# Peptides against a protein of PDB entry 5OOQ: the designs that were tried, part 189

Target 1, 227 residues: chain A of PDB entry 5OOQ
Amino acid sequence: YREDVRQVVTHPANALSFLQPGRLVEISVNGKDNYGWGAVVDFAKRINKRNPSAVYTDHESYIVNVVVNTMYIDSPVNLLKPFNPTLPEGIRPAEEGEKSICAVIPITLDSIKSIGNLRLYMPKDIRASGQKETVGKSLREVNRRFPDGIPVLDPVKNMKIEDEDFLKLMKKIDVLNTKLSSNPLTNSMRLEELYGKYSRKHDLHEDMKQLKRKISESQAVIQLDDL

## One batch from the design tools (peptide; made by RFdiffusion4, then SolubleMPNN)

Design b2_p27_6_s4 (from b2_p27_6, 10 letters changed)
Fold by OpenDDE base, seed 3:
Structure b2_p27_6_s4 (fold): chain B 227 residues (1-227), chain A 27 residues (1-27)
Amino acid sequence: as target 1 above (227 residues)
Amino acid sequence: NLSEEEIKEASEVLVRLVDGKLVFEKV
């Protein structure tokens, strides 16, 4: 269910309007490298100059530049290429006990785990000496203030996602969460709940597929109007 | 400035670091 919500939230039609400079986003690259909360610098449509005919998925069609303060100190950050989300080997977050540095990394929308409601005041020139470190200091203080995590945008109330299928998905999630909180202990209810969850997961998967199609169709119409 | 509840409910909160302290402003 969480992944299904993430797919909708991080779709370009929904996410881009909330990726202003300074917006805090939780970053996980390739589902493996967790950088934690970073700050958006900017974003651009992904263009392959070598292969202009390259077609990207919706979640890979934009490059988001983000400041992270969790880059491993010995990572080859000098090999980072602007607007290239394929990170060089050795680019990784610091593990526990390792030293970290601030870096700007290019990521795709698919690498966004969540979008926060906080927006940092960003320097005009993030590439200037010392500016990344200033953002890094702000990120550290924010993380200290919110040990349980930065507040995540509500997809309906804050992001105003009004798709009927998505609203149905959210209602199903709320019902499931309410049931899980009220009856944690009964073993027999666990099988019915697991079966109910599985059945609902299948229904949610179908609903998400329909939602993705509707979003794609809407984007195609917008692109036609820009021509 | 903003309470924890106000921060959690807001759609956008501007955050500034002033003299080592975080300042939260509702947008």
Scores: peptide ipSAE 0.599, ipTM 0.945, DockQ to the pose 0.794; fails the geometry check
Fold by OpenDDE base, seed 4:
Structure b2_p27_6_s4 (fold): chain B 227 residues (1-227), chain A 27 residues (1-27)
Amino acid sequence: as target 1 above (227 residues)
Amino acid sequence: NLSEEEIKEASEVLVRLVDGKLVFEKV
């Protein structure tokens, strides 16, 4: 169901009006390379100059340029071609322990995992020296401010998607989420985890109190023997 | 500055980095 929602949200008819410069989007290229939240630079309709007869799917028919701050430092970013979503070999996000840099990458709508409600104030010329790094700093601060993730646009309330089938899908998801949240087992597991944490904390506190009592009793016995 | 709740409920929030601090503005 989440993928179905993503397909509707990222469809050009719905997504393009929310891809203003600075819009934060969550990026996953080819379902494998997760760049996290990036900032939209611009977008354009995909044109194949070599094959004008090329037919693209709706989700591949536009190219979105985005600034990411998670590019692996040794990625061949110089080989990136503007408005070419076919990324060169070696272009990937930094893994744990690797250093990252800021880069502008061209992606398709299909590579958008989610669209946020935040929009960064973007420099006029992102290609100028130092401008990508400025956006990168902003992205780092935003991620720090929202450790649980940037708020995602509500498809119905914010994006005003009024398709009847989509509304039915959203209602089904809401019902499922409510059932999952109200599931006594999920609540019991959380309660057990919480209880386990509280029990461990209580046990430690009781152990500390017992140790303090034993120390005080031992000191009292020593004082009585000196008496 | 918008509260976290106001940010979550807003359809569009403009974010600026001013002197190393984030400023959130409702559009």
Scores: peptide ipSAE 0.601, ipTM 0.946, DockQ to the pose 0.690
Fold by OpenDDE base, seed 1:
Structure b2_p27_6_s4 (fold): chain B 227 residues (1-227), chain A 27 residues (1-27)
Amino acid sequence: as target 1 above (227 residues)
Amino acid sequence: NLSEEEIKEASEVLVRLVDGKLVFEKV
């Protein structure tokens, strides 16, 4: 269900009004290259000069330029073409232990994982020397401030998506999330009842609480993957 | 400066880096 929500949120009819300069978006290219949170520079309708009759899907019909601070340092960033979402070979995020640099990359709407409620104050000319790095510093500080992630826009409350089918989807997700949240507690209570007879002797109460919490968290993660 | 709760609930928060510190403003 998460993917279904993402498809609706990232549709041009919904997303474009929230892609102002400086808007923070979470970026995943080709489902594998996770750049984390980047800042929107601008966007434009995708035009194929070589094939004007080319038909793109809704999610591929726009190109969004974003500043990321997670580009692998040895990536061939000089080969990047503005408004060309077909990235050259070797363009990838830095892995653990690798050095990263700031870069502007063109992406499609389909590469947006989530849209945040934060908007950075953007320089007028992002391509000027040192400007990308300034944005990069801001991104680092934001990530430090929000270790659990940047607040994501609520599709209904913030984005005002009022489609009936979408609202039904959101309600279904809410019900499932509630069930997932309640199940660990019920299992925890049963485990406490079962082990309560044993816990009085061995101060295992805290360990059991931690284990129950871990089980609950694991179950929640598994169920979220099914959404 | 906005509180953490205000930041989470806001639809748009402008973020500036001023003297190495983040400043959050509700739009």
Scores: peptide ipSAE 0.604, ipTM 0.947, DockQ to the pose 0.810
Fold by OpenDDE base, seed 2:
Structure b2_p27_6_s4 (fold): chain B 227 residues (1-227), chain A 27 residues (1-27)
Amino acid sequence: as target 1 above (227 residues)
Amino acid sequence: NLSEEEIKEASEVLVRLVDGKLVFEKV
């Protein structure tokens, strides 16, 4: 059920509006590499220049750049490619007793475990020398302040996910948590329905965004012609 | 500064590190 909720929360239709610069997100890459809470730098739609016809799943269709302060110090961070979520071998979080450094890593939405309600003030140029470390310091202080974890956005109250099936899912989770009863199949079916709805919503949002860009570009051209 | 409860319930809290201290602002 937690995974079902995560799938809905991290769907582009829901997540992207909460991935502002500085937004704290909990990061797990490939289900094994837990970087903890990182800060969003930016995100972009995933584009494969080599294969423009490549189709990605919704959760893999965007690349989110995040600052983490838990990168293993001897990780080959120099091999990181911007907007390439396929991380080089050796890129991993520091284990207990290992030293860590700050790094910007590209991840997919599927690598987001949770979205926090905290948003760090981000430097204008995170790639400038020392800026990542500043964010890293902020992350350390935040983690110190919230030893039980950074507050996670409430999907309903905070994210305003008002889908009826999702609300039913959440209610079921609450009931199950209370009654220790599990029926994953019923919730899975509802998740598929929700996924379909969110996919449609995402498509509309992307279309609107593209339209707004085109309008803005057209207006800019008109202004140039009037000069 | 926001209370802990206010921080937990807010949809967005801007966090700044000022002079080594965290400052929380509701957005």
Scores: peptide ipSAE 0.604, ipTM 0.948, DockQ to the pose 0.687

Design b2_p27_7_s1
Fold by OpenDDE base, seed 1:
Parts: C-alpha cells; sequence; structure tokens
Structure b2_p27_7_s1 (fold): chain B 227 residues (1-227), chain A 27 residues (1-27)
C-alpha cells in the first residue's frame, strides 16, 4: 500500500508541481541506494538524444536534479552526466563510518521516496564554488531540527489529489494501519487503472503548459514589433 | 487544526529564512 501511494504521489501529474527549487525530497535510487533527504535544483523532461524514439514510463520520463549531502567521498562524481539518471558505477551514498560529500545527482521520479513539506532557499548557481556545501549545511540543520523525520506532504490535504480510487486507497491504508493486513495484488490492478487516468491528465497538463508558453512568446514578439 | 497548520507554516518559513541567510552569508 505504501508503494501504491508512492506511485501515485510521484506520478508527473502530481509530483511536478511540488518539485520547485529547494523542495526537500527523500531519495532512494533503484530501491537500494538511500541518499536521505535532498533538495531539488530543477527538473526537465527526459530526452534521449541517442534514441529519440525511446519511450519511458511516466515515472522515468522526467529527470530531477537534486543536491544530496550523503554522497560517498570516493564516488566518481566527475563521471556524472547532467540529465542522465543512469548513474556511473561507484556512485553511491556513504555507509556508516564513511565520509560523505555534497553532490548534484540526476534522478527519476521513481527514485523519490517522499516529497517533503519544506523548501530551502536555493542559490542562483548551485555549481558555483561552495554553494552545494552551503545547501548541504542547510540539509544537516533540517535533519537536526526534525529528529523524528522531515514532514511529508499530505497527498490529500497538501497535494490535493482528489481521485476517488486514491482516496479509497488512503482510507484502506488508514484502516490497515490499525489492522496490519496488506493485499498487494488487489492494489496493483487498481493502480493500473489509476495510472491510465493520471497519464491522460499529465498529457493534457503538459500540452496546456506548452500552449501557454507559446502564447506568452507570441505576445512578447508582438510587443517588440510595436516598439 | 488551524493552529497546527499555522505552526507548520511558521516552521516552514523559519527553515526557508534560515537557509536563505546561510546562502546570503556564503555569497
Amino acid sequence: as target 1 above (227 residues)
Amino acid sequence: MEEEEEKEKKLQEEVYEESKKRIEEAA
């Protein structure tokens, strides 16, 4: 059930509007490498220049750049490619007793475990000397202030997810948190139906954003011609 | 409930402003 909620929350139709610069997100790459809480730098639609015909799942269709302060110090961070979520071998979080550094890593939406209800102020140029480390200090301070965990966005109250099937899922989880029984198989079939709805919504939303941009650009050109 | 929401909002603002101050001091 938690995974089902995560799938809905991290779907582009829901997540992208909450991935502003400085948004805190909890990061788990490939369900294995836990970087903890990081801060969003930016995001972009995933484009494969080598294979333009590549079709990605909804959760893999966007790349989110995030600052983490838990990168293993000896990780080959110089091999990181911007907007390439396929991380080089050796890129991993520091284990207990290992030293960590701050790094910007590209991740997919599927690597977001949780979206926090907190935002940091982000520098204009995160790549400038010392900026990542400053953000890293802020991340440490946040973790210190919230020893019981960083507040997570409420999918209903904060994210305004109003899908009926999702609301039913949330109610079931609430009931099950009181009753420790999970039926993952029944939820997976319902999730496919939910994903179909979200996919359509996302496509429409992106089309509208593109249209608004085109209109704005056209208006700007008209204003320039009138001067 | 409104009081809890206000407390949460204040906390969000504090975290943001502290991080902003840290960035401004480092620039």
Scores: peptide ipSAE 0.639, ipTM 0.936, DockQ to the pose 0.613
Fold by OpenDDE base, seed 2:
Structure b2_p27_7_s1 (fold): chain B 227 residues (1-227), chain A 27 residues (1-27)
Amino acid sequence: as target 1 above (227 residues)
Amino acid sequence: MEEEEEKEKKLQEEVYEESKKRIEEAA
């Protein structure tokens, strides 16, 4: 059920509007590499220049750049490719007793474990000297301030996910947290239906965003012609 | 509910402003 909730929350139709710069997100890459809480730099639609016909799942269709402060110091961070979520071998979080550094890593939505209800102020140029480290300090302070964990966005209250099937899922989880007995299979079929709805919503949202960009670009061109 | 929301909002603002100050001081 938690994974089901995560899948809904991290779907582009729901997540992207909450992945503004500075948004805190909890990061787990490939289900193995837990970087803890990081801060969103930006995101972009995943484009394969080598294979434009590449089809990605919804959760793999966007790349989110995040600042983490838990990168193993000897990780080959120089091999990181911008907007390539396939991380080089050796890129991993520091283990206990190991030193860590700050790094910007590209991740997919599928690597987001949770979305926090907090935002950091992000520098204009995160790649400038010392900026990642400053964000890293802020991350440490947030973690210190919230020893019981960073507050997570409420999918219903904060994210306003109003899908009936999702609400039913949430209610079932609440009931299960109070009562152990409800069958996960019924929820999986509903999730597929939910994903179908979200995919359609996402497509519309992206279309609207593209349209807004085109309008803005057209207005900019008109203003240039009027100058 | 409203008081909790206000507290949450204040906390969000504090975290944001503190991080902003840190960035500005580092610049």
Scores: peptide ipSAE 0.629, ipTM 0.935, DockQ to the pose 0.631
Fold by OpenDDE base, seed 3:
Formats: sequence, structure tokens, C-alpha cells
Structure b2_p27_7_s1 (fold): chain B 227 residues (1-227), chain A 27 residues (1-27)
Amino acid sequence: as target 1 above (227 residues)
Amino acid sequence: MEEEEEKEKKLQEEVYEESKKRIEEAA
């Protein structure tokens, strides 16, 4: 059930509007590398320059750049490529007893474990000297203030996910948590229908965003001609 | 419910402002 909720929450139709600069997100890469809580820098639609016809799943169709403060110190961070979520070999979080550093890593939506209900103030240029380390200090301070965990966005109250099947799922989870009932009704078929609805909504949202960009670009060109 | 929402908003603002101050001091 938790994974089902995660899939809905991290779908582009729901997640992207909450991935503003500074948004805290909990990061797990490939279900193995846990970086803990990081801060969103930016995101973009995934484009394969070598294969423009490449089709990605919804959860792999966007790249999110995040600041983490848990990168292993000897990781080859210089090999990181912006907007390339395929991380080089050796890029991993520090284990217990190892030293960590701050780094900006590109991840997919599928690598988001949870979205926090907190935002940091982000510097204008995260690549400027000392800026990522300052964000790293802020991350440490937040973790100190919330020893029991950073508050997570409520999918219904905060994210306004109003799909009836999702609401039913949430109610079932609440009942299970309260009753310790051992029979998770895995309604896999209903999840596919939910994803289909969100996919259609996302397509409309992206079309609107592309239209807004084209309008903005056209206005910028006009302003340059007037100068 | 309203009191909890107000408490959450205050906490969000505090975290944001503290992080802003840290960035401004490091610049």
C-alpha cells in the first residue's frame, strides 16, 4: 500500500507542482542508495539527445536535480552530468563511519521516496563556491529540528489528490493502520486505472506549459528587437 | 484543525527564514 501511494504521489501529474526550488524530498536511488532528505534545485523533462524518439515511463520522464549532504567523500562527483540520471559507478551515499560531502545529483521521480512539507531558501547559483555546502548545513539543521522525521506532504490535504479510487486506497490504509488487519487488499487493477487518469492529466498540463514557454519566448524575442 | 494548520505554517516559515538567513550570511 505504501508503494502504491508513492507511485501516485510521485507521478508527474501530482509531483511536479510541488517540486519548487528548495522543496525537501527523501531520496532513494534504485531502491538501494538512500541519500536521505535533499533539496530540489530544479527539474526538466527528460530529453535524450542521442535518441530523441526514446520513450520513458511517466516516473522516468523527468529529471530532478537535488542537493544532498550524504554523498560519499570519495565518490567521483566530477563525473556527474547535469540532467543525466544514470549515475557513474562509485556515486553512492556515505555509510556509517564514512565522511560525506554535499553534491547536486540528477534523479528521476521514481527515486523520490517522499515529498516534504518544507522548503528551503535556495541560492540563485547553487554552483557558486560554498553554496551547496550552505544548503547542506540547512539540511542538517532541519534534520536536527525534526528528529522524528521531516513532515511529509499529505496527498489529500496538501496535494489535493481527489481521485475517488485514491481516496478509497487512503481510507483502506488508515483502517489497516488502526486495526492492524493483516489482509492488504492489493487492488492492482485499480492502480492501473488511476495511473491512466493521471497520465491523461499530465499530458494536458505539459501541453499548457509548452504553450506558455512558446509565448514567453516570443515575447522575449520581441523585446530584444525593441532594444 | 485550524490550529494545527497554523502551527504547520509557522514551522514552514521558520525553516524557510532560517535557511534564507544562512544563505545571506554565507554570501
Scores: peptide ipSAE 0.637, ipTM 0.936, DockQ to the pose 0.639
Fold by OpenDDE base, seed 4:
Structure b2_p27_7_s1 (fold): chain B 227 residues (1-227), chain A 27 residues (1-27)
Amino acid sequence: as target 1 above (227 residues)
Amino acid sequence: MEEEEEKEKKLQEEVYEESKKRIEEAA
């Protein structure tokens, strides 16, 4: 059930509008490498320059750059490529007793465990000397202030996910959390239908955004010609 | 519910402003 919720929350149709610069996200890469809470720098649609015909799943179709403060100090961070979610070998979070550093890592939406209900102020240039470390200090402070965990966005109240099947799922989870003994009925078939709906919604939303940008650009050009 | 929402908003603002000050002091 938690994974089902995560899949819905991290779908582009729902997640992208909440991935503003500074948004806190909990990061787990490949289901193994837990970086904890990081801060969003930016995101972009995934483009494979070597294989333009590459088709990605919805959850892999965008790259999110995030600042983390839990990178193992001896990780080959110099080999990180912006907007390339295929991390070099040796890129991992620090284990207990190891020193960590701040780094910007590119991740897919599928590597987002949770979206926080908090945002940091982000520097204009995260690559400038000391900026990522400053963000790292802010992350440490947030973790200190919220020892029981950073507040997570409510999918219904905050993200306004109104799909009936999703609402039913959430109600079931709430009942299970209150009643420790009830078996979660994961109907996998209903999830595929749900994802299909989100995929269509995302496509329409992106088309509308592109259209709005084209209109704005055209208006800007017209104003320049009138000057 | 309104009090909880107000508390959450206040915490969000505090976290944001503290992070902003930290960035401005480092620049």
Scores: peptide ipSAE 0.639, ipTM 0.936, DockQ to the pose 0.615

Design b2_p27_7_s2
Fold by OpenDDE base, seed 5:
Structure b2_p27_7_s2 (fold): chain B 227 residues (1-227), chain A 27 residues (1-27)
Amino acid sequence: as target 1 above (227 residues)
Amino acid sequence: EEEEEEREKELQEEVYEESKKLIEEAA
């Protein structure tokens, strides 16, 4: 059930509007590399220049750049490529007893475990010396302040997900949590239907974003001509 | 419910301002 909720929450149609700079997100890469809570720098649509015809799943169609403070100190962070979510070998979180450093890593939406209901103030240039470390300090302070966990966005109250099937799913989860019942409801078929609906919404969102970019570019060109 | 929403907003603002202060001090 938690995975079902995660799939809906992290779908582009729902997640992108909550991935503002500084948004806290809980990160798990490939289901094994847990970086904990990080802060969003930015996101972009995934473009494969080598294979423009590449089709990505909805959850892999965007790259989110995040600051983490749990990177293993000896990780080859210099090999990280911007907007490449395929992380080099050796890029991993620090284990118990190991030292960690701050790093900016590109991840897919599928690597987001949860979206927090908190945002950090982000520096204008995260790549400037000391800036990522400062964000890392802020992350530590937030974790200290919330020992029981960072508040997660409520999918209904905060994210305003109003899909009837999703609401039914949430209700079932609440019932299960109350009853401590272990019976997983097979929601896979309903999730596919939900994804179909979200895909249409996502297409509209991308169209709007592209339109806004075109308008911005046109305005920039006009300003350049006026200079 | 409204009181809870207000508390959440206050918490959000506090965390944001604290993080802003840290960045400004490091600059």
Scores: peptide ipSAE 0.607, ipTM 0.931, DockQ to the pose 0.668
Fold by OpenDDE base, seed 3:
Structure b2_p27_7_s2 (fold): chain B 227 residues (1-227), chain A 27 residues (1-27)
Amino acid sequence: as target 1 above (227 residues)
Amino acid sequence: EEEEEEREKELQEEVYEESKKLIEEAA
């Protein structure tokens, strides 16, 4: 059930509007590399320059750049490429007893374990010297303030996910949590129907984003001609 | 419900402002 909720929450139609700069997200890459809580820098639709016809799943169709403060110190961070979620070999979080550093890593939506109900103030230029380390300090302070865990966005109250099947799923989870009943009804078939509805909403969101970019580009060209 | 939403907003603002101070002090 928790994974089903995660799939709905991290779908582009729901997640993208909450991935503003500074948004806290809990990161797990490939289900093995847990980086803990990081801060969103930005995101973009995944484009394969070598294969423009490449089709990605919904959860792999966007790349999110995030600041983490748990990168293993000897990781080859210089090999990281912005907006390339295929991480080089050796990129991993520090284990217990190992030293960590701050890094900006590109991840897919599928690598988001949870979305926090908190945002950090983000510097204008995260690539400037010392900026990622400063964000790392802020992450440490937040973790210190919330020893029991950072508050997670409520899918219904905060994210306004109002799909009836999703609401039924949430109610079932609540009942199971209260009754400690061991029978997770994995309704995998209902998730596909939910994704179909979210796909339409996502298409509208992308259309709006493309329109905003075109407007911004047109304005930039006009300003250059006025100079 | 309204009181809970207000508490959440206050918490969000506190964390945001604290992080802003840290960034400004480090700069």
Scores: peptide ipSAE 0.605, ipTM 0.932, DockQ to the pose 0.678
Fold by OpenDDE base, seed 2:
Formats: sequence, C-alpha cells, structure tokens
Structure b2_p27_7_s2 (fold): chain B 227 residues (1-227), chain A 27 residues (1-27)
Amino acid sequence: as target 1 above (227 residues)
Amino acid sequence: EEEEEEREKELQEEVYEESKKLIEEAA
C-alpha cells in the first residue's frame, strides 16, 4: 500500500507541480541506493536524442536533478552525465564511516521515495563553485531541525489528490494501520485506472506548460521587435 | 485544519528563510 501511494504521488500528473527548485525529496535510486533527503534543482522531460522513439514509463519519463549531500567521496562524479538518470557504476551514497560530498544527480520520478513539505532557497547557479556545498549545509541543518524526519507532503491535504479511488486507498491504509487485514490486489486494479486518469491530466499539464512557454517566447520576441 | 495549515506555512517560511540566509552568507 505504501508503494501504491508512492506510485500515485510520484506520478508526473501529481509530482511535477511540487518539484519546484528547492523542494526537498527523499531519494532512493534503484531501490538500493538511499541518498536521503535532497533538494530539487530542476526537472525536464526525458528525451532520448539517440532514439527519439524511445518510450518511457510515466515514472521514468522525467529527469529530476537533485542536490544530495550523501554522495560517496570516491564516487566517479565526473562521469555523471547531465539529464542521464542511468548513473555510472560506482555512483553511490556514502556508507556509515565513509566520507560524503555534495553532488547533483539526475534521477527519475521513480527514484523519489517521498516529497517533503519543505523547500530550500536555491542558488541561481548551483554549478558554481561552492554552491552545492552550501545547499548541502542547508540540508544538514534541516535534518538537524527535524530529527524525527522531514515533514512529508500530505497527498490529500497538500497535493490535493482527490481521486476517489486514491482516497479509498488512503482510508484503507489508515484502517490497516489500525487493522492488519485488507487485500492489496483490489487496489492494484484501481491504480491502473488511476494512472489512466493521471496520464490524461499530465498531458494537459504539459500542454499548458508548452503553451505558456510559447506565449513567453512570443512576448519576448515582440519586445525585441519593439526595441 | 486552518490553524494546522497556517502552522505548516510558517514552518515552510522559516526553513526557506533560514536556507536563504545560509546561501547569502556563503556568497
């Protein structure tokens, strides 16, 4: 059930509006590499220039760049490719007793374990010398302030996910947290239906974003012509 | 519920401003 909630929350139709710069997200790459809480730099739709016909799942269709402060110091961070979520071998979080550094890593939505209800102020140029480390310091301070964990966005109250099937899922989880026995199979079929709805919503959102960009570009061109 | 939302907003603002100060001090 928790995974089901995560799938809904991290779906582009729901997640993207909450992945503004500075948003705290909890990161787990490939279900194995836990980087802890990081800060969103930006995100972009995943485009395969070599194979434009590549089809990605919804959760793999976007790349989110995040600052983490838990990168193993000897990780080959120089091999990181911008907007390539396929991380080079050796890129991993520091284990206990190992030294860590700050790094910007590209991840997919599927690598987001949770979305925090907090945002950091992000520098304008995160790639500038020292900026990642400063964000890393902020991350440490936030973690210090919230020893019991960073507040997670409430899918209903904060994210306004109002789908009836999702609400039923949440209620079931609440009941299960109080009572152990409800059947996960019924929820999986409902999730597919939910994804169908979210996919349509996502398409509309992207269309709106593209339209806004076009309008902005057109206005910029008009202003240039008027100069 | 409104009071909780306000408290959450205040917390968000505090964290944001604190992080902003750290960034500005490091610049």
Scores: peptide ipSAE 0.607, ipTM 0.932, DockQ to the pose 0.670
Fold by OpenDDE base, seed 4:
Structure b2_p27_7_s2 (fold): chain B 227 residues (1-227), chain A 27 residues (1-27)
Amino acid sequence: as target 1 above (227 residues)
Amino acid sequence: EEEEEEREKELQEEVYEESKKLIEEAA
């Protein structure tokens, strides 16, 4: 059930509106590499320059750049490519007893475990010297302030996910949590139907993004003509 | 519910402002 909720929450139609710069997200890459809570730098639609016709799943169709403070110190961070979620070999979080550093890593939506209900103030240029480390310090402070865990966005109250099937799923989870029952009811077939509904919402979001870009470009051209 | 929402907003603002101070001090 938790995975089902995660799939809905991290769908572009729902997640992208909450991936503003500074948004805290909990990161798990390939289901193995847990980086903990990081901060969103930006996101972009995934484009394959070599194969423009490449089709990605909804959860792999966007790349999110995030600052983490748990990167293993000897990881080959210099091999990281911006907006390439295929991480080089050796890129991993520090284990217990190992030293960590701050890094910006590109991830897919599928690598988001949770979206926090908190945002950090992000520097204008995260690539400037010392800025990643400052964000890393902020992440440590947040973790210190919330020893029981960073508050997670409520899918219904905060994200306003109003799909009836999703609400039923959430109610079932609530009942199970209350009863301490470990039996995950897998409703995999209902998720596909939910994704179909979110696909239309996703298209609208992309249209809005394109419109905003066009407006911004037009404004930039006007400003250049006034110079 | 309104009280909870207000508390959440206050917490969000505090965390944001604290992080802002750290960035400004580093700059």
Scores: peptide ipSAE 0.608, ipTM 0.932, DockQ to the pose 0.660

